# Ledger of designs, part 202: peptides against a protein of PDB entry 3PUK

Target 1, 227 residues: chain A of PDB entry 3PUK
Amino acid sequence: ERGLKSVVWRKIKTAVFDDCRKEGEWKIMLLDEFTTKLLSSCCKMTDLLEEGITVIENIYKNREPVRQMKALYFISPTPKSVDCFLRDFGSKSEKKYKAAYIYFTDFCPDSLFNKIKASCSKSIRRCKEINISFIPQESQVYTLDVPDAFYYCYSPDPSNASRKEVVMEAMAEQIVTVCATLDENPGVRYKSKPLDNASKLAQLVEKKLEDYYKIDEKGLIKGKTQS

## One batch from the design tools (peptide; made by RFdiffusion4, then SolubleMPNN)

Design b2_p25_7_s4 (from b2_p25_7, 11 letters changed)
Fold by OpenDDE base, seed 5:
Formats: structure tokens, sequence, C-alpha cells
Structure b2_p25_7_s4 (fold): chain B 227 residues (1-227), chain A 25 residues (1-25)
């Protein structure tokens, strides 16, 4: 299969599971709201078992310690998810798991990273950003996870202008993540009327694509592709 | 779909059973 779901799964498998795999070792995987939806969209529990995951847990919920097992955190780089992680490892006497592997779905701000480093660096065996912040719905269809995007993008209230910009920035970042996952550098097409939201978003995407491919793994600049 | 079970103990039990099956193969 060459559909988006299979591509996303393959990316997660190589970037997360293969990265921390140890023969014969099982891990507990901690998910947040976004990564639960993400994995649900592209894999089954049997797939996770094959990757060495014994059970999945909700990071937001109180959980009993399993101190003999290592934990794989596949989470978004948000204050809420990071705070929940810190609750698991912040206290030396109350660590819930043996050690942690952290994989963020996107760039983790330095402020959050520094907070983690300051409190529980010794418990972390791996910390990586994997750049997958979208949900594949169909073979060639994806959805963005940006809260209140509709409200702010179409709000006539000028007081929401700053928030609208934040939302559009987040949307642009997620679109670039899709392009990166598919190894594409598309020419961005849009319909601007009646509002200029699409034009503004397109400009943000174009800029971020340029930045991404300038600093990609091989330092290669890809030509424009079809999408 | 990947869903969280309401009771953690049940989830852990099911996971243990599945692991046992995999190890038996």
Amino acid sequence: as target 1 above (227 residues)
Amino acid sequence: SIEFMPERSELLQKAAEKRAELLAE
C-alpha cells in the first residue's frame, strides 16, 4: 500500500519503534489525545504488539507505577503533555517507570525542553522530534489538528486577529509536516476569495517548505513536485 | 482503533494475554 496511512505508519515505525527497539524487551507506551488519534488512524493494537509495546496508557490519567518496565512516550510537545510526563519522573522517589523514551510529534520549544532537562534528564534514554502532526483519514486525505481553527479564521471580530495568526501558523506547520512525510515540495495552490486566509496560509507554507528543505537531513534542495 | 480502556487492570490483563500468545509462536 502506498496510501498516506501506510506512509505515516512506516514513518512512525522507523522513527520511533525501530529507534528504541531492544530484542526481547517490552515497553509501556504513553499517548496523549493527538497521538491516540494518530495511531488509531494508521495501525492496530496487533501492530503495536509486534513493535514491542505491551500496553498503551493515557498520559493524562493517573496510572499505577510499573517500575520494572521502560516507558515510551509518544506525545505532542505541549505544556499539558510535558507536565504529565514530569509528574511521572519529576520525583526521584516516585518514578512510575524504569526509564523513558520520548518522541515528540513536532518541534519541542526550548522552554519545555529545558524544563524536562532540569528535572528528569537522568531518566531519559532518548528524546527525539519526529515531525508528524497530522491525522490521515483516507489514502490521500489528511486532517489538521488545530483547535478553533474555523472560529478564528472566519471571525469578524478584530480582537481575534492575533489569535488567527497563531492558528494559521500552526496549520502551516502541520501542512509542511505532511509534505516532509511524503517527501514533497509542492507548488502551493489556493482559492483566495472571498477571504484572504488561503493566500496567507499558502505564503506561510511556502516559506516553511523553503526553510525545511534548506536544513533537511542531507542538505538537499528539492525542486517543486506535484501534489 | 486504539482505545483506552476505562479500567487499567483489564487493559493490563489483556496485554499480558496477547504477549503470552506471541511468545508461544
Scores: peptide ipSAE 0.008, ipTM 0.323, DockQ to the pose 0.017
Fold by OpenDDE base, seed 2:
Structure b2_p25_7_s4 (fold): chain B 227 residues (1-227), chain A 25 residues (1-25)
Amino acid sequence: as target 1 above (227 residues)
Amino acid sequence: SIEFMPERSELLQKAAEKRAELLAE
């Protein structure tokens, strides 16, 4: 049984690198904070070199143009990361790179997607959503990357209720990406806590799992697995 | 671990340019 890290790497290799690979072509890869952590958890720099990545750069930083090189954006579908991408390609005269391949780690909201299409469509050669929004720690252990998740989930302030729901939704989505990556539809188990957070999260996960397998790329309906 | 390159070194920049040139041929 291969560990979660190897599974994640294989998924990224297939969904991202193999998808945009052109023989002999090198790309600059742009990462955000999450994808940096993600790749760090499941691969080495040498692995990325083998996949045709010449340079890795932080999408959040101002970067000098390399107009002759194509760029591979492996980023989260967040306003921050998208805005950084738009800065790179928003103007024809200010293009940082020759063209862009974009791979989102999760579903990109329509608002962001439309914004990209409206401003940069001619520069984009590929735009794909993959389903990997977690960081593998061990063979069967992973972590989520949801900003302020702990704060909002355990906040006693009722004013945070709306934000808590958003956080819970994001967490559930990321958990489902693990299941999708592992090709599993598990029965959800949780430990009861003083707060209903765990039960609510479990319900969200179950709902999202159902939705995912109903509308997956293969159109397959998968039954429950033991996990 | 993967680290962000703080700034493209001249070496990396030259490497990128060279690779780009090779691809253009």
Scores: peptide ipSAE 0.020, ipTM 0.396, DockQ to the pose 0.018; fails the geometry check
Fold by OpenDDE base, seed 1:
Structure b2_p25_7_s4 (fold): chain B 227 residues (1-227), chain A 25 residues (1-25)
Amino acid sequence: as target 1 above (227 residues)
Amino acid sequence: SIEFMPERSELLQKAAEKRAELLAE
């Protein structure tokens, strides 16, 4: 029942917590809306304590400085989250924390990255991108975070066709991140009736899976897995 | 679920207590 949750937690533990962990050091962790939901879905506060997190705080809220502590930012690569980070470190006189470790849940656009680099590069000890853009619900169930997906996918208005394509692309990308997280290259199954949306999405997923596993991090081609 | 506490002081206090408990184990 918790297979996917366990896998997600293990990935976060390895990619985030183990990456910045120092013996005897406690960190403040800053979360945004997405990562709050993500961690809530796959761990408990006690788990975070074991990973050296003393306190979790909402990045969007005004926070008092804790200048003696380092901060772990586990956030989505959005303008909103990045802007909040920049408020914490963008001013020489108003640094909220001693230093920052930044872990993005997805690819950070160059525009945002450059903005960070230009403003507070000296305060950043680590910046890493991980590929977790979904919320695990059950062992084999997850939800996607694609705004207005339902509206555009089922809109009869032809003016929304372009937006529908963008949404479908985003959904497909997130599904591929699930597969990457699970280290699987599954056969894609779908129910096509009554609309063809599922078929279109399946085709996008298959294409992206092929692209992803054609040249993986190890330069290996991974065949189809049974899932 | 993970929830944010509204007051920083309360959050830090609670965290300190939890840390103490964890270290005692």
Scores: peptide ipSAE 0.007, ipTM 0.350, DockQ to the pose 0.017
Fold by OpenDDE base, seed 4:
Structure b2_p25_7_s4 (fold): chain B 227 residues (1-227), chain A 25 residues (1-25)
Amino acid sequence: as target 1 above (227 residues)
Amino acid sequence: SIEFMPERSELLQKAAEKRAELLAE
């Protein structure tokens, strides 16, 4: 009877809040555009307070330093979010907070990760990647955040073929994160449309699911579940 | 929904400081 929202919240609680929890400690939480939507979809402010978050702030905005408090960054692995973090803890600037715990919603590219290490490694107490790159809407409904997905997927212009592939791969990855969050390995089903987009996406999802469960942290291969 | 607190009020700032002080004990 657990809706997708509750599952997502449980995942975040376990992967983020429980991971950096210290009894009696309060943290400032920094969110970006995606994680703001994500948390808004599956929890309320009182839930965050219970997890030891005193204040949540937008990472993109200028913020007054609170140097005596540690910060929890729950952000997407994007150049924009990373750059904002670097402004808070970069070698060329005074630290806005005492220390940082960073949790990325997806795989952080090496280029961004290396940039972080080079600039503010000493300020980081934890840096983890959690695979939650979707927003739950209803019990079994989620929204993918892939820019211009509709345009490229349905573009009749062949010049957009390369971008279409990138978009489809991004969508497939996000779908896999849903499955991972739900601990499901579904058989992928699709309806054929005039375009082969659904088939291609299905193939990508299936491949990524196989890869995920073959190389998961437990080394377990899970059988197919409901989609 | 959750809203940002982009501008800390004086009250919020004081609260944050107080919490930080408690952690230092």
Scores: peptide ipSAE 0.007, ipTM 0.298, DockQ to the pose 0.017

Design b2_p25_8_s1 (from b2_p25_8, 9 letters changed)
Fold by OpenDDE base, seed 3:
Structure b2_p25_8_s1 (fold): chain B 227 residues (1-227), chain A 25 residues (1-25)
Amino acid sequence: as target 1 above (227 residues)
Amino acid sequence: ENEELEKKLLNGESIDTKELKKKEE
């Protein structure tokens, strides 16, 4: 399949699974709400098995320790997901797994990153940010992970104007990550609506695309990797 | 593509990849 799903899977395989793969080693994979939806949209259990994943669990669930196995955390950089990780490794007595590999789906704020470093640095074998903040639906259709996007973008309440701008900025950023994943700089097209939201979003996307490709041409990688 | 994965994990279930693979075949 040459569609967006295949591209996303290839990116995850290369950036996550190939990065932490060891011959003959099995891992437990921990997912949050977003990454559960993401993987379910672009892979099968056979694919995960081939990548050395034996068990998959929800990070939010209270899980039994498996101290002899390493854990692969593929999670969003949110306080909720990070707090769940910290509970798994925050104390010597509460260490649930042998070690951790952490892959964030997007930029991890410094506050969260510092919290992880301060508490669990010895247990972490890899910590990396990957830019996948969208869910592929069809060959060229995707869903953005922007909380309350619908509410703020279509709210007639003027009090939501500031929040609407923040949401649109987040949407634009995620669209750029799609383009980066596809290695494409497409022209932005939109249909005009009475509220001009599509026009505003298009302008934000165009600006961000220009900035992204200018940086990419310079060979600068924005990803934070901690060894 | 994998509706079972999503359903089980969002419901808080632990998934054995080998077991679920058999259902996909």
Scores: peptide ipSAE 0.341, ipTM 0.865, DockQ to the pose 0.675
Fold by OpenDDE base, seed 2:
Structure b2_p25_8_s1 (fold): chain B 227 residues (1-227), chain A 25 residues (1-25)
Amino acid sequence: as target 1 above (227 residues)
Amino acid sequence: ENEELEKKLLNGESIDTKELKKKEE
């Protein structure tokens, strides 16, 4: 049993592949840096092939058009990834693919969502947020994917205070996605550090967990579980 | 688990799933 890896794969399979599955249809899948690592951590090529993926490409790279095929974008809701998507579909005359299915790993900001809608709504067959923003390393261990998290969290430079807050929010979101994926609402435990980062993060996680589990994806009120 | 996937995509390569499947078998 792969533990957390199996859980993550099951989530992706259900939320992404099963959601856009069409019998006999093959898709090109576009990944960004995070989703590349995510899928690499929890699946094999055989798994992706079975899910109807014929070609996988990096969204950040220049790609040749495959106009006869639909594309599955499994990407982070970042300006960079969204901009790459928009380049593929923003021009009516130069669409890279036949149509797009978009699955964001986390909440997509309204600004990005509106930008997508304004530019290429006709090309989008599906757009969904699936709340997977962590990398499973082993059965019960995961890694947060927050760029420069260590630097901003532990930087003594006061000019980084605003960035630190953004990083803390991102980390908290990712922890909540782990809980959601595992179907657990744990009590938060932490040890205080000199910069009190652990306490701040814990507070953010608790708040976000409370908000999330007021009404879960199934419309159920969920109590706390022990972890 | 799938180092080849990560390596190729990070290098900007396109991956044919059928081709790589053969390497995993």
Scores: peptide ipSAE 0.354, ipTM 0.870, DockQ to the pose 0.714
Fold by OpenDDE base, seed 1:
Structure b2_p25_8_s1 (fold): chain B 227 residues (1-227), chain A 25 residues (1-25)
Amino acid sequence: as target 1 above (227 residues)
Amino acid sequence: ENEELEKKLLNGESIDTKELKKKEE
């Protein structure tokens, strides 16, 4: 019954928690808005405790220093989240935590990455990008995290046409992320609507899936999965 | 869904996982 949620959790566990695990070590975990929703959707406190997380805090909020503990930043690659991280470690004299492990939910732009490197490189023990840009709702249901997607996709204003394309591209990318997470190459199905949004999105997804599964991360060619 | 986790973090609370675990059991 927790198909998608369990898969997402397993991915996070492997990509994040297992990656930074040290025997006998507890960490403080810092979450942003997206990762708060993400973890809330697919895990319990028991799960986090088992992964060596003792305290969870919102990265956007003021936090007391815990200089003896390492921090696990599981955050989106946004300027806001990165700026909060930089405030924690940017001061040469006053680091909030002993060290940082950073895991981004998506590709971090070079501009943000360079900003981190320039100011906090000595404090960072790990920086990794994972690919989770969706929230699992049910066993087979997920929500895309694309701001204003509905507005732009259904806007009758021609001035929004370029933005609509960008949004649809982002949606398609996130759908491919889901497929990659599930290790599935689905046959794309859609219902036609007057605005052809579904058709356009389907085409984008198909193209991206084709490109992705042409050569996977392991260099293997994968066939289509019926889903 | 762990609604309590989300609510607490959105409210700016620091969450002790050990304490919340007791509520989930």
Scores: peptide ipSAE 0.365, ipTM 0.871, DockQ to the pose 0.724
Fold by OpenDDE base, seed 4:
Structure b2_p25_8_s1 (fold): chain B 227 residues (1-227), chain A 25 residues (1-25)
Amino acid sequence: as target 1 above (227 residues)
Amino acid sequence: ENEELEKKLLNGESIDTKELKKKEE
């Protein structure tokens, strides 16, 4: 069974592909490091073909212009990915594609958004934020996109304490994103060894879940579901 | 998992979906 992978794919299909689909239109899709892993984890090439994707390319690499085709950017809201997009559309002479649809995997900071708007607004047909910041591994297993999480969480060096908190915050946020994606309010389970990291993370998750469901789309507080 | 997709993109290759579809079938 691939329950989580199926859910993630369905989310992407609905939020990204269905949102920009036009009958008979093919697009080039641009992926970054995270979205490459994400799509690789939950879809086949046949799926992408059915969604009207003819070519897939890495946004970080130099690419040949295909000026007659629209581009679908499915990327993380990072300076690196945004800068690559800006190089594709920042000037008329450098315009690589006919137009762009942009879908961010997470909240895009205003600074980045404003930078895009200022330079490329005429080329953008759609700009949307979706909430997918995790990689599904198995039916109910996922990996968080938090660089060096293991290192900081398990570092015995006190100098890493501040960074550890930042990492845990990011992890907790992503776990809440998973819950939002699955529309579940799970009961948190953890094992606390050798450090109190699991307990701390659990507390952060619980707090964020409470906040999320208090102000969810329906304005309802949901009860606990499966873990 | 679509390991081929990941590998090709990490290598900076452009992927034609029609071509890779044939390999997945």
Scores: peptide ipSAE 0.349, ipTM 0.867, DockQ to the pose 0.713

Design b2_p25_8_s3 (from b2_p25_8, 10 letters changed)
Fold by OpenDDE base, seed 3:
Structure b2_p25_8_s3 (fold): chain B 227 residues (1-227), chain A 25 residues (1-25)
Amino acid sequence: as target 1 above (227 residues)
Amino acid sequence: ENQELEEKLLNGESIDTKELAKKEA
């Protein structure tokens, strides 16, 4: 019953922990709301300890400086999470940690990326985007992290139509991240309901899957490796 | 699976991984 959880954990281990691992080095890990739920769903504290994490803290909370240790930021590419990171390293005289490794759960917008580069580039040892924007529940069950998804998808108010499309696009993107994580290109199936939501979502997923696998075949992993 | 991790972090607590790992063993 843990197939998807195991796959997600293996991906995080390889993409995040193995990428920044140094023998004998301990790190502080900073999580946001999404990554807290993500890690809680697919790993134990013993697993994190084995990966060299000594302390885990919430990025949104005030934290005591630990200037001798490096920090691992595993966060979503949101203005809120990025702003919290910038507060930790924005002042040359008041850095909370020795250096930072940053791993985003999804593509970081250029506006946020440029903001980080302009203020904190010297403190960053690694900045990488991974593709995990869902929470595994069971072997084949996951939860999407799309705010107000239910409200907009099922709103009878026509004024919400534009927002509904944005939400469906975000949901489709997260479903594609599941497929990418599993290394599967599944046929999309849906149950017809009175609302065309399921059909529209299915079409978006199919299109995005096609685009993803075309890109992957070309070896264009646009990992902005800031070396 | 790790409800204690989620609860503590969302409440703004700092977590010592070694201490919590001992409770899971």
Scores: peptide ipSAE 0.645, ipTM 0.950, DockQ to the pose 0.725
Fold by OpenDDE base, seed 1:
Structure b2_p25_8_s3 (fold): chain B 227 residues (1-227), chain A 25 residues (1-25)
Amino acid sequence: as target 1 above (227 residues)
Amino acid sequence: ENQELEEKLLNGESIDTKELAKKEA
């Protein structure tokens, strides 16, 4: 069973494709590096076709205008991806597409959001954060997208301690995002290793899970799920 | 994994979804 992949796909389908679906309307989808990997990991081209995607393009590449079609931007909330979007809509005369639907994989900083609003608000039909910041590999396996995680976690240099904490926090956040995606509050378990990294990460995850499931989206207190 | 999707997009190609879907069927 493709457990995690299917869950991720269902979340994307509901949060992105169903949210912007219009009867008889085809869209061009723009992906960045992360969302390319994400979709490649959990869907087929047939799935995307069924969701009304006629063309898929890399947001970072130069693209020909298709002014009669609306674009679906499924992108990370990064300056690079946002800047590419802004180039597509920043000029009234140079709009590449008819309109935009924007779905961010994670929380978009206010600075980036304000930049979008200031330049392209009239072209945006939808802007939403969907909170998927991991790549599913197998049924229950995923990869965290935390740059230099290994380097900072295993650095013997004490000057990297602050960066190690930031990396651990980011990893913990992504693990919680996986749990939220699966709608599970698992018990956190780890094997002891020579380094306390696993223990620290487990504690961060446990704390974040506790905070997340203290009150659910409906205001209900959730207990730990059977894991 | 849809490696073809990833490879084509990384190469900067525009992907016709319908065309690729036919190859997967």
Scores: peptide ipSAE 0.650, ipTM 0.952, DockQ to the pose 0.745
Fold by OpenDDE base, seed 2:
Structure b2_p25_8_s3 (fold): chain B 227 residues (1-227), chain A 25 residues (1-25)
Amino acid sequence: as target 1 above (227 residues)
Amino acid sequence: ENQELEEKLLNGESIDTKELAKKEA
């Protein structure tokens, strides 16, 4: 039993592949580093083939245009990934693909979203935010993907305080995505550490959980669950 | 689970899904 991997795959299948599925249509899928790891952790190539993916490429790499095919961008809402997308569609004459479907793994900041709308709106067939910002390992084991998280969280350098806050916010968001994916609203427990990072992170998680469960994707109010 | 996917994409290779799916069989 794949446990968390199965749950994650099912979520991706429903939220991404089923959402943009057209009968008989094949797509090129563009992945970033995070979504590469994500899909690698929870699916097989046969699964992707069944979902109508003919070619998979790294969004960060230079790619040859395939103007007759639509592209599925399954990417993180980062400036780097967005900039790569914009390069693919920024010029009317230099579009790499016929059209784009964009699925962000998390909330896309308005600044990035507006940048996309301003430059590429006519090329976008779908733009959706999903809520999967973690890598499943085992049945109940997951890994957060926040760059330099360890460094900033445990750095004694006070100059990193602002970056530490950003990292903790990102980590908290990813933890909440696990809870949302599992349909659980757990009580947060932690071990205190000298830097009190665990307490701060716990507070961020609790706040985000409360915000999330006010209105779920279906407009349902959910109660707290024990985990 | 899909190590080849990760390795190829991280190396900047384009993946033919059908070709790799055949290897998993």
Scores: peptide ipSAE 0.650, ipTM 0.951, DockQ to the pose 0.727
Fold by OpenDDE base, seed 4:
Structure b2_p25_8_s3 (fold): chain B 227 residues (1-227), chain A 25 residues (1-25)
Amino acid sequence: as target 1 above (227 residues)
Amino acid sequence: ENQELEEKLLNGESIDTKELAKKEA
């Protein structure tokens, strides 16, 4: 059993592919660096073919227009990925595809969302956030996508304290997305280190988990599970 | 699991899903 990988795939299938599915319709899928790693970790090409994906391309690369086909953008909510999308559908540019479905891996900042709306709202058929900001490695192992996390967490320089908090917040958010994906409310445990980073992260995770399950889509308070 | 997908996209290649799926089968 592929554990976490299978759960992540099931989540993507339901939240992305099933959401934009149209019988007999093929799509081009655009991936960024993160979503390339994500899909590579949890699915096969046969799976993507079954979901109606005929072509897959890197959003950051130059691409030839396929104006008769709709595009599925499965991307991170970053300025880089959004800017690439805007080049494909922006009001000042010729549209590369017939229409777009956009699925963000995390919450899209209002600034980016407003930029999208202002430039190409008529081309967008769907725009959703699916909250998968981690890479499943093994059945119970995942990698957080937080740049320079090690440096800031373990830096003895007090000037990095603010950055450390930002990193911790990002890590905590990604851990919560794992829990949400698994539909589990785990008890948080940690080993103390000299800098007590583990305890700080644990506290952030616990707080975010509490907030998530209190305000979940189902309005259900779930008990603690063993993870 | 799907190293070929990652490698091709990182290299800027356009992937024909059907073609690659045939190699996995």
Scores: peptide ipSAE 0.648, ipTM 0.951, DockQ to the pose 0.720

